# Ledger of designs, part 2: peptides against a protein of PDB entry 3B8E

Target 1, 230 residues: chain A of PDB entry 3B8E
Amino acid sequence: PFLIFIIANIPLPLGTVTILCIDLGTDMVPAISLAYEQAESDIMKRQPRNPKTDKLVNEQLISMAYGQIGMIQALGGFFTYFVILAENGFLPIHLLGLRVNWDDRWINDVEDSYGQQWTYEQRKIVEFTCHTPFFVTIVVVQWADLVICKTRRNSVFQQGMKNKILIFGLFEETALAAFLSYCPGMGVALRMYPLKPTWWFCAFPYSLLIFVYDEVRKLIIRRRPGGWVE

## One batch from the design tools (peptide; aimed at target 1 F168 E172 A178 F179)

Design b1_p8_3_s4 (made by RFdiffusion4, then SolubleMPNN; from b1_p8_3, 5 letters changed)
Fold by OpenDDE base, seed 3:
Structure b1_p8_3_s4 (fold): chain B 230 residues (1-230), chain A 8 residues (1-8)
Amino acid sequence: as target 1 above (230 residues)
Amino acid sequence: KPLYPPEL
């Protein structure tokens, strides 16, 4: 999110607090899951045939999978951001380079894609209206990760611990998303305006995309054991 | 009024 904000000079898609909530929420669950998997693999003295190489390969695979999923999550958030801004008169192409004028408090006549002028206050309302749905989109996309983890052929024990940690993390993220979306005063305190229930559905296509991606990946791995996708 | 009011 922040990289595209810098590179494209678009209006800020996520508030700093929202970014921190995503980074802490989304990255901690995988990290904890990996840490427990390592600890369990060390306790379960099944010496992998080559302990260092097989562990390193599995860790690299998991890291690459989570990195790819994280990129799809970011794309989902950006899709929601662009949809909201387009529905408010700002087409994606018009947002490129707009940040400078968007963030200027003294410019009250920033034109949208249809020639309508927007005051600074109106622009900031739209910007903060994007923050909550972006966060919720990430949370809904992460629900697909729960399904992916449930369908992995990992050991029933590793899968059990991962599932508990993942379910707990996703529950906390969902509760946080609901709290930030519907608690009075969050718009003032955190620059996260209330969310219409319809925006929860904006992420579902991306959750499906992640699910399909992982099923295709699993299918490739099953057809080509030891291939470059592992 | 903006043609596209911010959807809250």
Scores: peptide ipSAE 0.033, ipTM 0.621, DockQ to the pose 0.065
OpenDDE base, seeds 1, 2, 4, 5: peptide ipSAE 0.024, 0.033, 0.026, 0.018; ipTM 0.613, 0.618, 0.658, 0.635

Design b1_p8_4 (made by RFdiffusion4)
Pose (drawn by RFdiffusion4):
Structure b1_p8_4 (pose): chain A 230 residues (1-230), chain P 8 residues (1-8)
Amino acid sequence: as target 1 above (230 residues)
Amino acid sequence: PVVFPPVV
């Protein structure tokens, strides 16, 4: 959101105060719950891990996330940001440009008249909007995320999805999002109510992508002992 | 415990 905000100088898809809503806020309970997760095999049947090699935060870890599911999770939120505008004057292939504030009216685009008070607006289909969606879009995938980061070898099936806390940590998250996107007013610090009709589900198309993917590979992993590249 | 998201 901040990166592409520079390369193609488009409108800021995600705010800073908006980022401190995934960490010390929403993703919180989910990950804590990840811990209550149980065994995945008879571990008391393997030499002790050699602290010289198999680190905790491996780098394959980074690959399987920082550059793989952080992306298809990236596109999903970096999609909703678009159709959060298209239904207001989004430039499907346009927009790519600054948007002053002291401008106050003077300019707009794709058949419109945006600015002052609609500058609080020219930055409201984004502020109290686009951001907040690019937010719920996050959590949206954090589901399939939270349900895939529950094993590194077994399918959600071969390991019943019964992490009581986590399952009941999901609502425990999703709810925070909405109870926060429709906060009777805590929209001052955060953003405004994203139209329950669609503004939510739009990110859900991608979550299904995440899931099946890591879900597949795991088979490639199992169907293949010392699985190749994966 | 469980919390459900609001419906509007």

Design b1_p8_4_s1 (made by RFdiffusion4, then SolubleMPNN; from b1_p8_4, 4 letters changed)
Fold by OpenDDE base, seed 3:
Structure b1_p8_4_s1 (fold): chain B 230 residues (1-230), chain A 8 residues (1-8)
Amino acid sequence: as target 1 above (230 residues)
Amino acid sequence: RVLFPPEL
């Protein structure tokens, strides 16, 4: 988010407070829950790691987690952001370079893509209306991310959902997201304005994409052990 | 006139 905000000079897609709520709030309990995940059923069929040659965390695992999944998560958030701004008269091309005038409180005549003027207060309402759905989008894609992290090789359907702490984490992050989105005063306190319930569904295609992508990856690994996909 | 009022 922040890199695109700097490079493209677009209105702030995700507030600093909302980022902190993701990193410290919604992601913490899920991450801890993975420590309680049962070993994969095939773990005893794997050869022991050679501590001299085999890294515990390999470059392929890092590329998968941060490169591929993180990119899909960011794309989901930005998609939601661009849709909301487009529905409010700001087409994606018009947002490029707009930040300087957008954030200036003394400019009350910023034009949208249709030539309508927006006051500073109106622009900030739209911006903070984007922060909450972006945040919720990240939470919804985190459901898929957490579920795929249960296993390295086996399908989630083979592993099952037996980890009660992980299930609790999914409910906790969702409940926290709902609380931050709908509790009165969150717009003032956290710059998170309420969102229509329909915005929760905007992330579902991306969450499904993450899940399907990882299940296909795991299927390839199971069928072609020692392939470049591991 | 706001054509697209922010929906809260």
Scores: peptide ipSAE 0.024, ipTM 0.613, DockQ to the pose 0.027
OpenDDE base, seeds 1, 2, 4, 5: peptide ipSAE 0.016, 0.021, 0.012, 0.018; ipTM 0.594, 0.603, 0.593, 0.604; seed 4 fails the geometry check

Design b1_p8_4_s2 (made by RFdiffusion4, then SolubleMPNN; from b1_p8_4, 5 letters changed)
Fold by OpenDDE base, seed 5:
Structure b1_p8_4_s2 (fold): chain B 230 residues (1-230), chain A 8 residues (1-8)
Amino acid sequence: as target 1 above (230 residues)
Amino acid sequence: RILFPPLL
């Protein structure tokens, strides 16, 4: 989010508070839950890692986490952001370079894509209105990310959903996201304005895409062992 | 961060 905010000079897609709510709030219990996942059925058929050559964080992990799944998650968040701004009169093309005037407190006549003028206060309400749905979008795509992280090679359908702590984590992160989104006073305390229930569904295609993408990847690995996809 | 990179 922040890189595109700098490069494209668009209104801030995700606030610092919402980032902290992800990193310290919604992601903690899900991440811990993976420590309780059962070993895959084929673990005893795998050779042990060579501690001299094989890094715990390798290029494949970085490529998968940041380059593949992370990019799909970011696209989901930005999709929600652009849809909300478009519904408020700001088309994606009009947002390019708009940050300079958007963040200026003294400019009260920023035009949208339809020629409507927006005061600084109105613009900040719309900006903060985007932060909560972006946050919720991240939680929804994290459901898929957490589920795909249960296994390296086996399908989730082969592994099953037996990890009760992971199931608890999925409910906890969702309940926390709902609490932060809808609790009275969160607009003042966290600058998190309530979202329409429809915004929860904006991430669903991306969550499904993450799940399908990883299941296809795992299927390829199972059918063609020793490929560059492993 | 390794699990949830969308914050870039």
Scores: peptide ipSAE 0.046, ipTM 0.795, DockQ to the pose 0.041
OpenDDE base, seeds 1, 2, 3, 4: peptide ipSAE 0.039, 0.038, 0.037, 0.036; ipTM 0.789, 0.767, 0.779, 0.777

Design b1_p8_4_s3 (made by RFdiffusion4, then SolubleMPNN; from b1_p8_4, 4 letters changed)
Fold by OpenDDE base, seed 2:
Structure b1_p8_4_s3 (fold): chain B 230 residues (1-230), chain A 8 residues (1-8)
Amino acid sequence: as target 1 above (230 residues)
Amino acid sequence: RVIFPPDL
């Protein structure tokens, strides 16, 4: 988010404090919950690895897969951001380079894509209204990320949702996201204005995409053991 | 008249 803010000079899509809430709030319990995940049902059917030749983890493939998932997550966040701004009169092309005038408190006549003038206060309301649903979008795509991390090879449907700590983590991160989004004073404290409940659904296609992507990857691994995808 | 009121 922050890199695109600098490169494209767009209005700030996600606040720094909100990023800290993701890193320290919503991600910690889910990450800990993975330590309690049950072993995959096929572990006992695998031959023991050669500790001298076989890497425990194909670091390159894992890094690539998580890198791709991270790109899909970022796309989901930016999609939500662009939809909100477009619905408020700012088309994506018009946002390029707009940051300089957007952040200037003395410019009260910034035009949108339809020629409507926006005061500094109005622009900041829209900006902070984007921060919350971007954050919520990250939480919703993290649901898929956490669920796919349950297994390396087996489908989630084969593994099941038996890890009660992981289920608790999903509820905890969602409850925290709702608290940060809707608690009175969060607009002042975190620059997170409340969002309409409909904005929670903007991430769902991307969450589904992450899930389908990883399930297809795992299916390929199961059908072609020793392939380049393993 | 605001054509696009800030979305809440």
Scores: peptide ipSAE 0.040, ipTM 0.703, DockQ to the pose 0.049
OpenDDE base, seeds 1, 3, 4, 5: peptide ipSAE 0.024, 0.034, 0.033, 0.021; ipTM 0.678, 0.697, 0.694, 0.615

Design b1_p8_4_s4 (made by RFdiffusion4, then SolubleMPNN; from b1_p8_4, 4 letters changed)
Fold by OpenDDE base, seed 5:
Structure b1_p8_4_s4 (fold): chain B 230 residues (1-230), chain A 8 residues (1-8)
Amino acid sequence: as target 1 above (230 residues)
Amino acid sequence: RVLFPPLL
């Protein structure tokens, strides 16, 4: 989010507080839950890693986490951001370079894509209104990311949903996201304004895409062992 | 594994 904010000079898509709520709030219990996942059925058929050559964090893991899944998650967040701004009169093309005038407190006549003028206060309300749905979008795409992380090679349907701590993590992160989004006073305390319930659904296509993408990847690995996709 | 890179 912050890289595109700098490069494209768009209004801030995700605030520091919402980032902290992801990193220290919604993601902790899900991440810990993976330590309790049962071993895959084929683990005894795999050779042990070579501790001298095989890194725990390899290029394939970085490519998968940051380059593939992370990019789909970011696209989901930005999709929600652009939808909300478009619903408020700011089309995606109009946002390019707008940050300079958007963040200027002395400019109270910033025009939207329809010629409507926006005060600094109105713009900041819309900006903070984007942060909460972006945060919720990340939680929704993280459901898929957590589920795909249960296995390296087996389908989730082969592994099953037996990890009760992971199931608890999915409920906890969702309940926390709902609490932070809808609790009275969160707008003042955290600059998290309540979202329309419809915005929860903006991430669903991306969450499904992450799940399908990884299941297809795992299917390819199972059918063609030793391929570059492994 | 850093699980959640969408913060970039």
Scores: peptide ipSAE 0.040, ipTM 0.775, DockQ to the pose 0.041
OpenDDE base, seeds 1, 2, 3, 4: peptide ipSAE 0.035, 0.035, 0.032, 0.029; ipTM 0.772, 0.738, 0.752, 0.716

Design b1_p8_5 (made by RFdiffusion4; failed a check: a repeat of another design)
Pose (drawn by RFdiffusion4):
Structure b1_p8_5 (pose): chain A 230 residues (1-230), chain P 8 residues (1-8)
Amino acid sequence: as target 1 above (230 residues)
Amino acid sequence: PPVFFPPV
């Protein structure tokens, strides 16, 4: 959101105060719950891990996330940001350009008249909007995320999805999002109510992508002992 | 564990 905000100088898809809502806020309970996760095999049947090699934060870890599921999770939120505007004057292939504030009216695009008070608006289909969706879009995928990061070898089936806390940590998250996107007014610090009709589900198309993917490879992993590239 | 349903 901040990176592409520079390359193609489009409108800021995600805010900073808006980022401190995934860390010390929403993703919180989910990951804590990840811990309550149980065994995945008879581990008391394997030599002790050699602290010289199999680190905790391996780099394959980074690949399987920072450059793989952080992306298909990237596109999903970097999609809702579009159709959060298209239904307001989004430029499907346009927009790519600054948007002053002292401008106050004077300019708009794609058949419109945006600015002053609608500048609080020209930056409101984004501020109290686009951001907040690019937010719920995050959590949206954090589901399939939280349900994949529950094993590195077994399918959600071969390992019942019964991490009481986590299952009941999901609503525990999703709810924070809505109870926060429809906060009777805590929209001053954060954003405004994203139309329950669609503004949510739009990110859900991608979550199904995440899931099946890591779900597949795990097979390639199991159907193949010392799986190749994967 | 409690269950929280998002508002509609």

Design b1_p8_5_s1 (made by RFdiffusion4, then SolubleMPNN; from b1_p8_5, 5 letters changed)
Fold by OpenDDE base, seed 2:
Structure b1_p8_5_s1 (fold): chain B 230 residues (1-230), chain A 8 residues (1-8)
Amino acid sequence: as target 1 above (230 residues)
Amino acid sequence: LPILLPPL
């Protein structure tokens, strides 16, 4: 998110406070819950990792987490961001380079894609109105990410949803996201303005895509052991 | 989220 904000000079898609609410709030219980996941049915048939040659964080993990799943998650967040700004008169092409004038407090006549002028205060309301739905979008795509992380090779349908701590984590992160989004004063405290309930659904296609993508990946690994996808 | 590690 922040890299695209710098490179494309677009209005800030996600605030620093909202990022901290993800990393220190919604992700903590879900991440801890993975420690309680049952071993996969085939894990005892695998050789142990060689601690001298095999890294815990390898290129494959980086490629999967940052290069594949993380990119789909980022696309989901940016989709929500662009939809909200487009509904408020700012088409995606018009946002390129707009940050300079958008963030200037002295410019009160920034035009949207339809020639409507926006004051600094109005622009900041729209910006902070984007931060909360982007945050919620991340939580929704993290549901899929957490579920796919239950297994390396087996389908989630083979593993099942037996980890009660993981199920609790999914409810906890969702409840926390709702609390941070809708509690009175969060607009002042966190710059998180309340979102319309419809914005929760914007991430659902991306969450489904993450799930399907990983299940297909795991299916390929199971059918072709020793392939380049492993 | 690895992509949300602030401010990377």
Scores: peptide ipSAE 0.046, ipTM 0.797, DockQ to the pose 0.035
OpenDDE base, seeds 1, 3, 4, 5: peptide ipSAE 0.048, 0.043, 0.045, 0.047; ipTM 0.804, 0.791, 0.799, 0.799; seeds 1, 5 fail the geometry check

Design b1_p8_5_s2 (made by RFdiffusion4, then SolubleMPNN; from b1_p8_5, 4 letters changed)
Fold by OpenDDE base, seed 1:
Structure b1_p8_5_s2 (fold): chain B 230 residues (1-230), chain A 8 residues (1-8)
Amino acid sequence: as target 1 above (230 residues)
Amino acid sequence: PPIYLPPL
């Protein structure tokens, strides 16, 4: 989010407070829940990691987590951001370079894509209105990310959903996201304005894509051991 | 192993 904000000079897609709510709020219990996951059926058939040669965080893991899944998650967040701004009169092309005037409190006549003028206060309301749905979008795509992290090779359908702590984590992060989005005073306290219920569904295609993408990847690995995908 | 990490 921050990289595109700098490169494209668009209005801030996700605030620092919302990032902290993800990293310290919604993702904590889900991440801990993975410690309670049952061992995969093939774990005893695999050789142990060589602590001298095998890195814990290897190139494959970085590529998968940040290069593949992380990019799909980011695309989901930005999709929500662009849809909200477009519904408020700001088409994606018009947002490029707009940050300079958008963030200037003394400019009260910033035009949208339709020639409507926006005061500084109105622009900040729309900006903060984008932060909450972006945050919720991240939570929804993290459902899929957590579920795919249950296994390295086996399908989730082979592993099952027997980890009660993981199930609790999914409900907890969703409940926390709803609390932060809809509790009175969150606009003042966290700059998180309430979102329409329809915005929760904006991330669903991306969450499904993450799940299907990983299940297909795992299927390929199971059918072709030692391939370039593993 | 897959690592659950927050999106950047």
Scores: peptide ipSAE 0.051, ipTM 0.785, DockQ to the pose 0.042
OpenDDE base, seeds 2, 3, 4, 5: peptide ipSAE 0.031, 0.025, 0.030, 0.048; ipTM 0.642, 0.617, 0.716, 0.735

Design b1_p8_5_s3 (made by RFdiffusion4, then SolubleMPNN; from b1_p8_5, 3 letters changed)
Fold by OpenDDE base, seed 5:
Structure b1_p8_5_s3 (fold): chain B 230 residues (1-230), chain A 8 residues (1-8)
Amino acid sequence: as target 1 above (230 residues)
Amino acid sequence: LPVFLPPL
């Protein structure tokens, strides 16, 4: 979010408060739940890691987590952001470079794509109205990310959903996201304004894409051991 | 590793 905010000079897509709600809120229980996942059926057929040469965090893990899955998650968040701003009169092309005037509190006549003028207060309400759905979008794509993290090689359908702590984590993060989004006073306390229920669905195609992408990857690994995908 | 870091 911040990289594109700096490079493209667009209105801030995701706030610091919403990032903290992810890192310290919705992601904690799901992350802990993976420690309780059962071993894969093929674990005893794998060679042990060499602790001197093999890193726990390797280039493959970084590429998968940040370069592949993380990029699909980011695209989902930005899709939600652009939809909300377009519904409020700001088309994606008009957002490029707009930050300079958007963040200026003394400019009260910033035009949208249709020639409507927006005060500083109105613009900040719309900006914070984007932060909460972007946060919810991250939670929805994290459902898929958590589920794909259950296994390295086996399909989730082979592993099953037997980890009760992981299932609890999925419900907890969703309930927390709903609480932070809709509880009275969250707009004042956290600048998290209520989102339209329809915005929860914006991330669903991306969540499905993450799941399908990883299942296809795992299928390729199972069919062609020692390939460049492994 | 669950890398649930929001893409920046």
Scores: peptide ipSAE 0.051, ipTM 0.789, DockQ to the pose 0.044; fails the geometry check
OpenDDE base, seeds 1, 2, 3, 4: peptide ipSAE 0.048, 0.038, 0.043, 0.037; ipTM 0.791, 0.766, 0.783, 0.756; seeds 1, 2, 3, 4 fail the geometry check

Design b1_p8_5_s4 (made by RFdiffusion4, then SolubleMPNN; from b1_p8_5, 4 letters changed)
Fold by OpenDDE base, seed 1:
Structure b1_p8_5_s4 (fold): chain B 230 residues (1-230), chain A 8 residues (1-8)
Amino acid sequence: as target 1 above (230 residues)
Amino acid sequence: PPIYIPPL
């Protein structure tokens, strides 16, 4: 989010407060829950990691986490961001370079894509209105990310959903996201304005895509051991 | 191995 904000000079897609709510709020219990996951059926058939040659964070992991899944998650967040701004009169092309005037408190006549003028206060309301749905979008795509992280090779359907702590984590992060989005005063305290219920569904295609993408990847690995995908 | 990582 921050990289595109700098490169494209668009209005801030996700605030620092919302990022902290993800890293310290919604992702904590889900991440801890993975420690309680049952061992995969094939774990005893695999050789142990060589601590001298095998890195814990290898190129494959970076590619998968940041290059593949992370990019799909980012696309989901930005999709929500662009949809909200478009519904408020700002088409994606118009947002490029707009940050300079958008963030200037002395400019009260910034035009949208339809020639409507926006005051600084109105622009900041719309900006902060984007932060909450972006945050919720991240939570929804993280459902899929957490579920795919249950296994390295086996399908989630083979592993099952027996980890009660993981199930609790999914409910907890969703409840926390709803609390932060809808509790009175969150607009003042966290700059998180309430979102329409429809915005919760904006991330669903991306969450499904993450799940299907990983299940297909795992299927390929199971059918073709030692392939370039593993 | 998949690692649960917060989105960037």
Scores: peptide ipSAE 0.062, ipTM 0.801, DockQ to the pose 0.042
OpenDDE base, seeds 2, 3, 4, 5: peptide ipSAE 0.023, 0.023, 0.024, 0.023; ipTM 0.650, 0.625, 0.654, 0.672

Design b1_p8_6 (made by RFdiffusion4)
Pose (drawn by RFdiffusion4):
Structure b1_p8_6 (pose): chain A 230 residues (1-230), chain P 8 residues (1-8)
Amino acid sequence: as target 1 above (230 residues)
Amino acid sequence: PVIFPPVV
């Protein structure tokens, strides 16, 4: 959101105060819950881990996330940002350009008249909007995320999805999001109510991508002992 | 506990 905000100087898809809603806020309970997760095998049947090699935060870890599911999770939220506008004057292949504030009216695009008070709005189909969706979009995928980061070898099936806390940590998250996107007014600090009709589901198309993917490879992992590149 | 998201 901040990176592409520079390369193609488009409107800021995600705000800073808006980021401190995934960390110390929404993703919180989910990860804590990840811990209550149980065994995945008879571990008391394997030499002790050699602290010289198999680190905690391996770098394959980074690959399988920071550059793989952080992306297909990236596109999903970097998609809703578009169709959050298209239904307001989004430039499907346009827009790529600054948007002053002291401008107050004077300019718009794709057949419109945006600015002052609609400048609070030329930056409101984004502020109290686009951001907040690019937010729920996040959580949206954090589901398939939280349900894949529950094993590194077994399918959600071979390991019943019964982490009582986590299952009941999901609502515990999703709810925070909506109870926060429709906060009777805590929209001052955060954003405004994203149209329940669609503004949510739009990110859900991608979550199904995440899931099946890591779900597949795990097979490639199991159907292949010392699985190749994966 | 279970907290359901609001419906509007």

Design b1_p8_6_s1 (made by RFdiffusion4, then SolubleMPNN; from b1_p8_6, 4 letters changed; failed a check: a repeat of another design)
Amino acid sequence: RVLFPPEL

Design b1_p8_6_s2 (made by RFdiffusion4, then SolubleMPNN; from b1_p8_6, 4 letters changed)
Fold by OpenDDE base, seed 2:
Structure b1_p8_6_s2 (fold): chain B 230 residues (1-230), chain A 8 residues (1-8)
Amino acid sequence: as target 1 above (230 residues)
Amino acid sequence: RVLFPPDL
C-alpha cells in the first residue's frame, strides 16, 4: 500500500495506524493458532527427511507462494480502494498524481472526474472512509491465507477444520476488525471511518481466488510429487 | 450541490 502511495502519488489508501492494527491485532492470534494445527494425515506415510541434505522448509516454495498470495491480498485492498473512490467521483486515472493537491488543506476546489469540486474536509472524509474497508479487505483475505496455511500438501477438505484455536482466531480477528471499524471515536483515534456492511463483500472474490489458487497448487503437488511446485 | 456525497 505505502509504496504505491509514494510511486503513484495517489491519496493514502491505508493509514499507518491501521497497518499497526493489522500487524499487532488481527495477525497475532491467527499466527499462534497455526502452532496448534494437527499434522497432515499423510505425514506418517512420508519418509524421514535427511537432516544433512533436506531443508526443513523449502524456502523457495514458501517465498514464492507467500509472495504470490501477498500480491493477491494487495490487489484486493487496492480494488476496494479504487471502487470506493470511483463511487465517490474519483476514477483511478484521475487519482494518479492527485496526492499533492489532495493533501493540501488550502486547496478547497479539487475537481473529481466529473468536474465536482471537493473541499479539504470532504476529501479527508472520503480518504478515511477508504482506510476502514481496505483494512477489512485485508482481514477477509487473511481468512483464506490462514485456512490455506493449515496444510502444505493436503487439501483443506482433507484436513478439515478441527483446530478450535484457529477457528477462534478467525472469529477474534473478525470481531476486532468490526470493533475497530464501528466503535465510536475510531474516526478520530485511528482515522477509520465506519463503512457500510456491503464493503465487507468487496474482498470475497480475492479471498476465494487465494483459496482456489492454493488448493490447485496443493493438487499439483499431490499429483506430481517432486515437481518444480514442491 | 454534492453530486457524490461521501460514502459512509
Scores: peptide ipSAE 0.039, ipTM 0.672, DockQ to the pose 0.067
OpenDDE base, seeds 1, 3, 4, 5: peptide ipSAE 0.024, 0.036, 0.037, 0.022; ipTM 0.655, 0.658, 0.654, 0.639

Design b1_p8_6_s3 (made by RFdiffusion4, then SolubleMPNN; from b1_p8_6, 3 letters changed)
Fold by OpenDDE base, seed 2:
Structure b1_p8_6_s3 (fold): chain B 230 residues (1-230), chain A 8 residues (1-8)
Amino acid sequence: as target 1 above (230 residues)
Amino acid sequence: RVIFPPEI
């Protein structure tokens, strides 16, 4: 998020406080829940690894897969951001380089893509209105990320949802996201303005994409043992 | 014409 903000000079898509709420608030309980995930059902059917040749973790391929998933998550957040701004008159191309004038409190005539003038106060309302849906989008794509992290090779349908702590984590992060989004005073405290419930659905295609992407990856691993995807 | 942003 910050790299695109700096390089493209767009209005701030996600506040620093909202990022802290993701990293420390919504991600901690889910991450701990993965420590309680049961072993994959096929582990006992695999031959013992050769400790001299076989790495326990293919760090490069895992890092690449998680990097790709992280890029899809970021794309989901930016998609929500661009949709909100486009619905408010700011097309994505018009946002490029706009930050300088956007953040200037003395400029009250910033034009949108349709020639409408926006005051500083109006621009900041729209900006902070983007922060909450971006945050919620990340939580929704994290549902898929957490579920796919249950297994390395087996399908989630083979593993099942037996980890009650993981299920609790999904509810906890969602409840926390709702609390941070809708609790009175969060607009002042966190610069997170409340969003219409319909914005929660904006991330669903990306959450589904992450899930399908990883299930296809795991399917390829199961069909081609020792392939470059493992 | 300042069109107020739609309530999001």
Scores: peptide ipSAE 0.029, ipTM 0.656, DockQ to the pose 0.065
OpenDDE base, seeds 1, 3, 4, 5: peptide ipSAE 0.020, 0.019, 0.019, 0.022; ipTM 0.646, 0.626, 0.614, 0.601; seed 4 fails the geometry check

